# Peptides against a protein of PDB entry 6UG1: the designs that were tried, part 68

Target 1, 304 residues: chain A of PDB entry 6UG1
Amino acid sequence: SNEERKRRKYFHMLYLVCLMVHGFIRNEWINSKRLSRKLSNLVPEKVFELLHPQKDEELPLRSTRKLLDGLKKCMELWQKHWKITKKYDNVGLYMRTWKEIEMSANNKRKFKTLKRSDFLRAVSKGHGDPDISVQGFVAMLRACNVNARLIMSCQPPDFTNMKIDTSLNGNNAYKDMVKYPIFWCEVWDKFSKKWITVDPVNLKTIEQVRLHSKLAPKGVACCERNMLRYVIAYDRKYGCRDVTRRYAQWMNSKVRKRRITKDDFGEKWFRKVITALHHRKRTKIDDYEDQYFFQRDESEGIPD
Target 2, 301 residues: chain A of PDB entry 6UG1 as posed
Amino acid sequence: SNEERKRRKYFHMLYLVCLMVHGFIRNEWINSKRLSRKLSNLVPEKVFELLHPQKDEELPLRSTRKLLDGLKKCMELWQKHWKITKKYDNEGLYMRTWKEIEMSANNKRKFKTLKRSDFLRAVSKGHGDPDISVQGFVAMLRACNVNARLIMSCQPPDFTNMKIDTSLNAYKDMVKYPIFWCEVWDKFSKKWITVDPVNLKTIEQVRLHSKLAPKGVACCERNMLRYVIAYDRKYGCRDVTRRYAQWMNSKVRKRRITKDDFGEKWFRKVITALHHRKRTKIDDYEDQYFFRRDESEGIPD

## One batch from the design tools (peptide; aimed at target 1 M13 V17)

Design b2_p26_6_s3 (made by RFdiffusion4, then SolubleMPNN; from b2_p26_6, 12 letters changed)
Fold by OpenDDE base, seed 3:
Parts: structure tokens; sequence; C-alpha cells
Structure b2_p26_6_s3 (fold): chain B 304 residues (1-304), chain A 26 residues (1-26)
């Protein structure tokens, strides 16, 4: 019905806000001074120097290469620190079906919300799910004075899916689900004036995204619980930005149709949510990022 | 941050109210 379409739209909006607030809270937790002091000790001086290269006036690309090498070594150090990767409880923060949401409403399963103290302990011990591991990696980079963002791919239920039964085939569903991350890192490269994408846990990759990312889900099975729609960046100064344009090859033709921002009401509402979560002044980094997003929109064009 | 909390509560209440209105129409 038209009522069910509206209900699913508003439930998607509510769920999206809850996910974005969760990302904000995790971003505050990883700014813990106690955690920062502990994690800085994992990074040797030689690796710290690679994270903070001098500007090469002859070839600025040499400075970017040093930073990339420092980030690679930080990923290796992080793998040595992390002892136990726990499986997600059910689907974690991956996308639920409408059927799973309806069934979960009937089952009063107390979602055990992880407390701040338990999170800090988990990161410090190197014991937790992949999301906690990525969040801890961002905390380690911030402890080394790196301008690292926490990235979250928000997975609200698909309001464009009007099927009543949205049951997923159970076989290999977990492996396909976790093939691509929900959380990752971005690092500001002051030399190239670009964000570097870092997945320290899942794909264990570093990339400079131009047209497409390796982190963008591919294939039907992987997209069932992970649709690239809302990629939100949380910085060390409590900035909040929509960075979906970086990771979406087809923002205008495909991704926009699956977002609440497809209409003027949804765009205005989503802008209010971003503004509420954005607690810093604009910087030149935001100007360079917006210029990059503009160039990506012009290069994609309007879909015919 | 209390201002953030208030803004998020207002957004959540508006969305909840709209959800309840559509559940009563079933």
Amino acid sequence: as target 1 above (304 residues)
Amino acid sequence: DEELKKKMEELLEELKKKLEEYEKLK
C-alpha cells in the first residue's frame, strides 16, 4: 500500500539517525586521552616520522609515498596488537531485512549496548568485532597526531524494497555480508590535498580513490546486507560530513534513488541531521573535498 | 553535548510521531 511505503520511508529515516548517532558516539569514545596514551606506545618513532614527512619541494609525491608507507606499517602494527576478532552478533550493523525487523520487534532481545568502559577495554586488549578494531585503528592514528577520520557506511533498511517477504538465503550469507566493511578510515594527505582511504581490518588495503573504491560492495549477494548509500565521515574535531560521493561511482544514476535525499523533503531533513552532528568550523580541507565532489558530479553527468 | 542531544531528540520525536500516525491507519 501507499501507507506501507510511507511507513518504511520514515522507519528508514529513524534507523539512519540512530546509526549516525552511533557513529558520532564511537567517534567521541576513540578520542579518549587514556586510550590515546596507550595506543601511541604501539607506534615506534621511525613509523611516527613516516606519518609526518617533511614537504619535499622537488617532488611532493615523495612525501605522500612516505605517508603511505607509514600507514602500511601502522596496519601491520595493528594486526600484531589485535588478538581476537569476534564474529558479529547476528548481522551487526549490516542491513536488516524488513522481515527481520518485524520479527525482532516481537522478540524483546535486549540488545546489549556496549558501554564506553567496555569499548576502551576491548580496544586496549585487542579483543572485539571488526568495527571495534577499525575504530581502535583510527584512535591509534589520532594518538600519533594523524588527521584520521572514522568512516561509517550506514545500512538502514531499504525503503525502496516493497517486497513483503525479504528473507535471505541462509547459506554463506555471513561470508558474503562481511566481504566488504561497514567501518573504515580516511587520512588527510596535506601534500596531495586528498583523503587516503584505509581499510586496516577487512581488505587490509590503502587506496587513493579517484573514480571507484575497492570498498564499494560488488555482486548481488554482497549487496543484500551492504548497500553503499550513506558514507559518513567523523573527524577528530567532531566534524560530520557525507562522503558518499567519493565511494559511489554512480551517485546520480543509482545511489541517489536509494537515499532519503532523492526528494527535497529528504534532502532538507538529512542536511539538518548532518548539521546537528557537525560540531566544528569549516576548514580549507572541507573546501578541497567539496571541489573534488563537484568535479566528480560534473564527470558523472546527469543520467540520460 | 546538550544542544546536540536536544536537536536529535526533536528529530526522533518528529519521526516517531509520523510512524505512529501510519501504524494507526492499518
Scores: peptide ipSAE 0.026, ipTM 0.622, DockQ to the pose 0.043
OpenDDE base, seeds 1, 2, 4, 5: peptide ipSAE 0.024, 0.025, 0.025, 0.025; ipTM 0.649, 0.655, 0.653, 0.653; seed 5 fails the geometry check

Design b2_p26_6_s4 (made by RFdiffusion4, then SolubleMPNN; from b2_p26_6, 12 letters changed)
Fold by OpenDDE base, seed 5:
Structure b2_p26_6_s4 (fold): chain B 304 residues (1-304), chain A 26 residues (1-26)
Amino acid sequence: as target 1 above (304 residues)
Amino acid sequence: DEELKKKAEELLEKLLKELEEYLKEK
């Protein structure tokens, strides 16, 4: 019905804000001074030096290569620190079906919200789900004075899916769900003036995204619970930015159609949400990023 | 559309207020 379409759109908006607020709160927890002091001790001086290379005036690419090597070594150090990767409880922050939402509304399951103290303990011990692990990795890089962002791929229920029953087939559902991450890291490369994508936990990859990302979900089964629609970046200064354009090859033709921002109302509303979560002044880094997004929009063109 | 708009704005304001309160308690 038209009413059910409105209800699903509203519930998508609600769920999206809750996810974005969750990302903001986790980003604040990452900035813990107590955690920072503990995690800085995981990084040897030689690795710290690679994270902070001098500018090579002859070949700036050499400086980028040192940073990439430092980030690779940080991923290896993080794997040694992380002792226990817990499975997600149910689907974690992956996309729920409409049926799962309706069934969960009837079940007063008190979701045990992880407290800040429990999060800090989990990261310090190296015991937690993949999201906590990624968040802890961002904390370690920030402890080393690296300009690292927490990236969250927000997975609100698909308001474009008007099917009544959206039950997912059971057995491979978890494996397909966790094939691609929900959380990852970006690191600012001051030499190339670009963000470097780092997945320290899932794919264990470092990427300089040009047109395509390895972190973008591919295949029907993987996209059932992980649709790239809202990739939100949270920086160490409480900046909040939509970085979906980096990871979306087909932003205009495919991704936009599945976003609340497909219409003027949704665009204005989503801009209000981003603005409200953005607690810092604009910087030259934002200018370079916006220029990159502009060039990516021009290169994609208008969908036929 | 106006009712959906109003409910979405009220919800945003509530969540932002809760977030601001959560940040002030720290």
Scores: peptide ipSAE 0.063, ipTM 0.728, DockQ to the pose 0.853
OpenDDE base, seeds 1, 2, 3, 4: peptide ipSAE 0.062, 0.058, 0.060, 0.062; ipTM 0.724, 0.717, 0.723, 0.725

Design b2_p26_7 (made by RFdiffusion4)
Pose (drawn by RFdiffusion4):
Structure b2_p26_7 (pose): chain A 301 residues (1-169, 173-304), chain P 26 residues (1-26)
Amino acid sequence: as target 2 above (301 residues)
Amino acid sequence: SRTEEALEKTEEALEEAKEHLEEEEE
């Protein structure tokens, strides 16, 4: 019914707002001073110097390379620090079905509250699922004074799914691509470097294509790329989906609430509500990348 | 403080979205 259609649109907006705010608060917890000081001693002087390379006037590229080596070394040592990698209970933060949600609302059960202290204890011990692991990785980079963003792919239920049944054909297929990952700024190449230290264990300087965007019909059942939100050290919140969307204006726009005007205005209200800093020059360099990327997409196939 | 401001603004945005959907139903 048109009524259920409208409810799905609203609940989608509601769930999305909650997800994005959780990203905002989790990013705050990541900045914890007490935790940062402990995680910093995990980084040797050699690697620390690689993470803060000297300006190389003649060839800025060499500085970028040193940072990549440093990022690689950090990924490696984080693989060692993280001793226990849990499985997501049930579905984690991957996209759920309307049926699954309706049923979760029905069954109230008992839920162990988490809070901030328990998160900190888990990151220091090295116990957690991949989300906690990558979030902790970002906290470590920040303790070393690198401009690290936390990236979250918000996966609210699909408001474009009109079906009354909503059934699907696997765990391994869900976890193929991450919900959380990291970006680090390169002041030499003036670009954001994408880092996934937990799932794909890769570092990529995304230009026009990214390894992190999910592919194949089976994998996209639980992970439909729509809202890629970046949170930074100074409490910025930016929609970074353009970096990770091969067909943004075609494929992805149909799945986002921003397809109509009311939707874009509303979404902008939330981003602004979550962006608690003023514009820097880096924001301009990023907007320039997005503009060029937006104009290079062209006609679809 | 930032958390409180973000929650108040997000709540207002949802209230406006709900009122707009009710107007569409009418």

Design b2_p26_7_s1 (made by RFdiffusion4, then SolubleMPNN; from b2_p26_7, 16 letters changed)
Fold by OpenDDE base, seed 5:
Structure b2_p26_7_s1 (fold): chain B 304 residues (1-304), chain A 26 residues (1-26)
Amino acid sequence: as target 1 above (304 residues)
Amino acid sequence: DLIKKAQEELEKVLKEFKEYLEKEMK
């Protein structure tokens, strides 16, 4: 019905705000001074030096290579620190079906909300789900004075799916769900003027995204609970930015159609949400990023 | 508190959104 279409659109919007707020809160928690002091001790001086290379005036790429090597070593150090990777409770922050939402509304399940103290303890011990692990990795890089962003791929229910039954086949559902991350890291490369993508936990990869990312879900089964639609970046200074354009090869032709920003109302609303979560002044880094996004939009063109 | 400020701003966004919903559902 038209009513059900409206209901799903509005529930998607509310759920998206809740997810974006969750990312914002986790981004604040990883700025903990107490956690920072503990995590800085995980990084040897030699690795710290690689994270902060001198500018090579002859070949800036050499400086980028040092940074990439430093990030690789940090990823290895983080894997040694992380002792217990817990499975997600149910689907974690991956996309729920409409049926699961309806059934959950009937079940007064007390969701155990993770407290700040529990999060900080989990990160410090290296015990938690993959999301906590990624968030802790971002905290470690920030403890080393690296300009690292927490990236969240927000997975609100698909308001474009008007099927009544959206049940997923059970057996491989978890494996397919966790094949791609929903949290990762970006690191600013001051030499190349680009963000470096780092997945320390799931794919264990470092990427300089050009046209497509390895972190973008591929295949029907993987996209059932992980649709690339809202990739939000949270920086150490409480900036909030939509970085979906980096990870979406087909932003205009495919991704936009599944976003609330497909219409003018949704675009204006989403800008208000981003603004409400953005608590820093604009920087030259934002200018370089916006220029990159512009170039990517022009290069994709208008879908035929 | 930054979280409190963000919450207050989000509450405004949610209020405006609720008002929009109430208008569009009429």
Scores: peptide ipSAE 0.144, ipTM 0.759, DockQ to the pose 0.682
OpenDDE base, seeds 1, 2, 3, 4: peptide ipSAE 0.136, 0.032, 0.030, 0.143; ipTM 0.756, 0.621, 0.618, 0.760

Design b2_p26_7_s2 (made by RFdiffusion4, then SolubleMPNN; from b2_p26_7, 11 letters changed)
Fold by OpenDDE base, seed 5:
Structure b2_p26_7_s2 (fold): chain B 304 residues (1-304), chain A 26 residues (1-26)
Amino acid sequence: as target 1 above (304 residues)
Amino acid sequence: SRIEEALKELQKVLEEFKEYLKKEEE
C-alpha cells in the first residue's frame, strides 16, 4: 500500500539517524584521553616515525610509502593487541529485514546498551566485536596524532524493498553478512592529498581507493545485509561527512536509487542530518575531498 | 552536552520529516 511505503520510508529515516548518532557517540568515546594514553604505548617509536614521515620533496610518493608501511605495522600491532573477537549479537548493525523489524517490535527484548565504561574496557583489554575492534584501532591511530576517521557504513532497512516477507534464507547468513565490514578507518595522506582506506579487522587491507574499493560488498548474498548506501566519516574534531562517493563505483546509476537522497526533499533532509552531526569548521582537507568527489561524479557520468 | 545538542537538532529534523510525510498524504 501507499501507507506501507510511507511507513517504510519513515522507519528507514529514523533508523538511519539512530545509526548515524551511534557512530557519532562511538567517535566521541574513542577520543577518550585515558584510552589514548594507554593505546599510544602499543606503538613503538619506529612505527610512530613511519606514521609521521618527513616530506620527500624529490618524490612525495616515498613519504606516502612510509605512511602506508606505518599503517601496516599498526594493523599488525592491533591484531596482537586484540585477543578476543566476539561474534555479533544477532546481526549487529548489519541490515535487518522488514520482517525482523516487525517481529522485534513485538518482542520487548531488553537490548543491553554498551556503556562508555564498558566500551573503554573492551578496547583496552582487546575483547569485543569487530566494530569495537575497528573503533579501538582508530583510537590508537588518533593516540599517535594520526588524522584518522572512523568510517561507518550505515545499514538502515531497505525502504525500496516493498516485499511483505523479506526473510533471508540460508545456513551461511552470518558468514555472508560479515564478509565485508560495517566499520573501517580512513587516514589522511598529507602528501598525496587523499584519504587512505584501512580495514584492520575484517579484510585486513590498506588501499588507496581510485574507482572501486575492496570494502564495497559484491555479490547477492553479502548485499542482503550490507548494502553500500550511507558511508559516513567521523573525524577526531567531530566532523561528519558523507563519503559514500569514494566507495560507490556506481553512485549515480545504482546507489542513489537506494538512498533517501534520490529526491530533492530527501537530499535536503539528509544534509540537515549531516549538518547536525558536523561540529567543526571546514578545512582544506574537505576541499580536496570534495574536489575528488566532483571528479568521480563527472567520470561516472549521468546514467542514461 | 554535545551529544544532547546534536540529539535535539536531530529530533527537529525528524519532526520536519514527519510533517513532510503527512503533507504528502494530503
Scores: peptide ipSAE 0.248, ipTM 0.798, DockQ to the pose 0.896
OpenDDE base, seeds 1, 2, 3, 4: peptide ipSAE 0.245, 0.065, 0.245, 0.240; ipTM 0.794, 0.596, 0.791, 0.791

Design b2_p26_7_s3 (made by RFdiffusion4, then SolubleMPNN; from b2_p26_7, 9 letters changed)
Fold by OpenDDE base, seed 3:
Structure b2_p26_7_s3 (fold): chain B 304 residues (1-304), chain A 26 residues (1-26)
Amino acid sequence: as target 1 above (304 residues)
Amino acid sequence: SRLEEAKKKLEEVLEEFKKYLEEEEK
């Protein structure tokens, strides 16, 4: 019905706001001075020096290579720190079906919200789910004065799916779900004027995204609970930015059709949500990033 | 706080959207 379409659109918007606020709160928690002091001690001086290379005036690429080596060593140090990776409770922050949402409304399951103190303890001990581990890795890089962002792929229910029954076939569902991450890291490379993508936990990869990312879900089974639509970046200065364009190969032709921003009302609404969560002034880093997004939009073209 | 300011602005945005839905039902 038209009513069910409106209901699903509204619920998608509400759920998206809740996810984006969750990312904002986790980004505030990882800025803890107490946690920062503990995590800085995990990084030896030699690795700290690699994270802060001098500018090579002859070949800036040499400085980028040192930074990449420092980030690789930080991933190795993080694996040694992290003792226990817990499975997600149910599907974690991966996408729920409409049927699962309706069934969950009937079951008053007490959602056990993790407290700030418990989160900080989990990160400090190296004991938690993959999302806590990624968030802790971002905290460690920030403790080393690296300009690291927390990235969140927000997974609201698909308002474009008008099927009544959206049940998923169960057997391999968890393995396919966790094949690609929901949270990762970006690090600013001041030499190349680009963001470096870092997945320290899931794929254990570092990439400089040009046209496509390894973190973008591929295949039907993986996309059932992880649809790339809203990739939100949270920086150390409480900036909030939509960085979906970096990770979407087909933003205009495919991804936009699955976003609330497909129409003018949804675009204006989503801009207000981003503005509400963005608590810093614009910087030259934002100018370089917007220029990169513009070039990516021109290169994709407008779908016929 | 930054979080309370963000909550207030998000509540305003959600209320604007409720009004839009109510107008589309008339």
Scores: peptide ipSAE 0.108, ipTM 0.729, DockQ to the pose 0.915
OpenDDE base, seeds 1, 2, 4, 5: peptide ipSAE 0.029, 0.026, 0.107, 0.029; ipTM 0.626, 0.603, 0.728, 0.627

Design b2_p26_7_s4 (made by RFdiffusion4, then SolubleMPNN; from b2_p26_7, 13 letters changed)
Fold by OpenDDE base, seed 5:
Structure b2_p26_7_s4 (fold): chain B 304 residues (1-304), chain A 26 residues (1-26)
Amino acid sequence: as target 1 above (304 residues)
Amino acid sequence: SLIEKAKKELEKVLEEFKKYLEEEEK
């Protein structure tokens, strides 16, 4: 019905805000001074020096290579620190079906919200789900004075799916779900003036995204619970930015159609949500990023 | 707190959106 379409659109927007607030809260928790002091001790001086290379005036690419090597070593150090990767409870922050939402509304399941103290303890011990692990990795890089962003791929229910039953069938549903991450890291490369993508936990990869990302979900089964639609970046200064354009090859032709920003109202509304979560002044880094997004929009063109 | 300020701003954004959906029904 038209009513059910409106209901699903509203619920999608509410759920999106809740997810974006969750990312914002986790980003604040990552900035814990107590956690920072503990995590800085995981990084040897030689690795710290690689994270902070001098500018090579002859070949700036050498400085980027040092940073990439430092990030690789940090990823290896993080794997040694992280002792227990817990499975997600149910689907974690992956996309729920409409049927799962309806059934969960009837079940007063007290979601045990992780407290700040429990999060800090989990990160410090190296015990938690993959999201906590990624968030802890971002905290470690920030403890080393690296300009690291927490990235969250927000998975609100698909308001474009008007099927009554949206049940997902299959024994491999969890394996397909966790094939691609929901949380990852970006690191600012001051030499190339680009963000470096780091997945320390899932794919264990470092990427300089040009046109395609390895973190973008591929295949029907993987996209059932992980659709790339809202990739939100949270920085150490409480900046909030939509970085979906980096990871979306087909932003205009495919991704936009599944976003609330497909219409003018939804675009204006989503800008208000981003603004409400953005608590810093604009910087030259934002200018370089916006220029990159502009070039990516021009290169994709208008979908036929 | 910064989180409480953000919550209050987001509550307003959600209320504005609720009103918009109610107006699209007229």
Scores: peptide ipSAE 0.205, ipTM 0.785, DockQ to the pose 0.900
OpenDDE base, seeds 1, 2, 3, 4: peptide ipSAE 0.204, 0.027, 0.202, 0.029; ipTM 0.790, 0.594, 0.785, 0.600

Design b2_p26_8 (made by RFdiffusion4)
Pose (drawn by RFdiffusion4):
Structure b2_p26_8 (pose): chain A 301 residues (1-169, 173-304), chain P 26 residues (1-26)
Amino acid sequence: as target 2 above (301 residues)
Amino acid sequence: EEEYEELAEELEKILEEAKEHIEEED
């Protein structure tokens, strides 16, 4: 019914707002001073110097390379620090079905509250699912004074799914791509470097294509790329989906609330509500990348 | 704490306006 259609649109907006805010608060917890100081001693002087390379006037590229080596070394040592990698209970933060949600609302059960202290203890011990692991990785980079963003792929239920049944055909297929990952600024190439230290264990300087965007019909059942939100050290919140969307204006726009005007205005209201800093020059360099990327997409196939 | 309260009130207002707009949509 048109009524259920409207409810799905609203609940989508509601769940999306909650997800984005959780990203905002989790990023705050990541900045914890007490935790940062402990995680900093995990980084040797050699790697620390690689993470803060000297300006190389003749060839800025060498500085970028040193940072990549540093990022690689950090990924490796984080693989060692993280001793216990749990499975997501049930579905984690991957996209759920309307049926699954309706049923979860029905069954209230008992839920162990988490809070901030428990999160900190888990990152320091090295116990957690991949979300906690990557988030802790970002906290470590920040303790070393690198401009690290936390990236979250918000996966609210699909408001474009009109079906009354909503059934699907696997765990391994869900976890093929991450919900959380990291970006680090390169002041030499003036670009954001994408880092996934937990799932794909890769570092990529995304230009026009990214390894992180999910592919194949089966894998996209639980992970439909729509809202890629980046949170930074100074409490910025930016929609970074353009970097990770091969067909942004075609494929992805149909799945976002921003397809109509009311939707875009509303979404902007939330981003602004979550962006608690003023514009820097880096924001301009990023907007320039996005503009060029937006104009190079062209006609679809 | 005050910042959270202000943020919660602003988001609530935005969702109430979105709910009313969706209900009035033809």

Design b2_p26_8_s1 (made by RFdiffusion4, then SolubleMPNN; from b2_p26_8, 15 letters changed)
Fold by OpenDDE base, seed 3:
Structure b2_p26_8_s1 (fold): chain B 304 residues (1-304), chain A 26 residues (1-26)
Amino acid sequence: as target 1 above (304 residues)
Amino acid sequence: SSRLEELEKYLKELLEEFKKYLEEEE
């Protein structure tokens, strides 16, 4: 019905706001001074120096290579720190079906909200789910004075799916779900004027995304619970930015159709939500990023 | 924090604005 379509759009937006606020809160928690002091001790001086290379005036690419090597060593150090990777309770922050949402509303399962103290303890001990692990990795880089931001792929229920029964039947559903991350890291490269993508936990990869990311879900089974639609960046200064354009090959032709921003009202609304979560002044880094997004929009073209 | 409460209030107002828009599309 038209009513059910409206209801699903509304619930999608409510869920999206809750996810974006969750990302904001986790980004605040990883700025903990107590956690920062503990995590800085995991990084030896030689690795710290690689994270902060001098500018090579002859070949700026040499400075970028040192930063990339420093980030690789930080991923190795982080894996040694992380002792226990817990499975997600149910589907974690991956996309739920409409049927699962309806069934969950009937089951008053007290979602045990993780407290700040429990999160900080989990990161400090190296015990938690993959999301806590990624968030802790961002905290470690920030403790080393690296301009690292937390990236969240927000997975609200698909309002474009009008099927009544959206049950996912599959023996490998969990393996396919966790094949691609929901949380990752970006690091600012001051030499190339670009963001470096870092997945320290899932794919254990470092990328300089041009057109395609390895973090973008591929294949039907992997896309059932992980649709790239809302990739939100949270920086150390409480900036909030939509960075979906970096990871979406087909932003205009495919991704936009699955976002609330498909229409002018939804675009204006979503901009208000981003503005509410953005607690810093604009910087030259934002100018370089917006220029990169503009060039990506021009290169994709308007789909005929 | 007062900042999170203000943010929560503003986000609720935005959700109600959108709810009204969805009701007017009938």
Scores: peptide ipSAE 0.149, ipTM 0.741, DockQ to the pose 0.887
OpenDDE base, seeds 1, 2, 4, 5: peptide ipSAE 0.116, 0.129, 0.026, 0.024; ipTM 0.731, 0.735, 0.601, 0.593

Design b2_p26_8_s3 (made by RFdiffusion4, then SolubleMPNN; from b2_p26_8, 16 letters changed)
Fold by OpenDDE base, seed 3:
Structure b2_p26_8_s3 (fold): chain B 304 residues (1-304), chain A 26 residues (1-26)
Amino acid sequence: as target 1 above (304 residues)
Amino acid sequence: SERLKKLQKYLDELLEEFKKYLEEEK
């Protein structure tokens, strides 16, 4: 019905706001001065120097290579720090079906909200789910004065799915779900004027995204609970930016159709949400990023 | 924080604005 379509759009938007606020709160928590002091001690001086290379005036690419090597070593150090990776409770922050949402409303499951103190303890001990681990890795890089962003792929329920029964049947549902991350890191490369993508936990990869990312879900089974639609970046200065364009190969033709921003009203609304979460002034880094997004939109072309 | 409370209020107002829009789109 038209009513069910409206209900699903509204619920998608409410859920999206809750996810984006969750990302903002986690980004505030990883800025903890107490946590920063503890995590900086995990990084040896030699690795710190690689994270802060001098500008090579002859070949700026040499400086980028040092930064990439420093980030690789930080991933290795993080793996040594992290003792226990917990499975997600149920599906974590992966996408729920409409049926699962309806069933969960009936089940008075007390969501144990993780307190800030419990989060800081989990990161500090190296004991938690993959999302806590990624968030802790971003905190470690920030403790080393690296301009690291927390990236969140927001997974609200699919308002374009109008099926009544959306139950997912599959023996490997958890393995397929966790194949791609929901949280990752970006690091600003001041030499190349680009963001470097870092997944320290799931795929354990570092990439300089040009046309497509390794972190973008591929295949039917993994896309059931992880649809690339809203990739939100949270920086150390409480900036909030939509960076979906970086990770979406087909933003205009495929991704836009599954976003609330498909219509003018939804675009204006989503801009207001981003603006509300964005708590810093614009910088030259934002100019370089917007120029990159513009070039990516031109290169994709107008969808037929 | 007070900042998070102000943000929550603003986001709730935006959701109510959108709810009204969905009611008008018959």
Scores: peptide ipSAE 0.061, ipTM 0.684, DockQ to the pose 0.875
OpenDDE base, seeds 1, 2, 4, 5: peptide ipSAE 0.033, 0.026, 0.025, 0.026; ipTM 0.652, 0.620, 0.622, 0.667

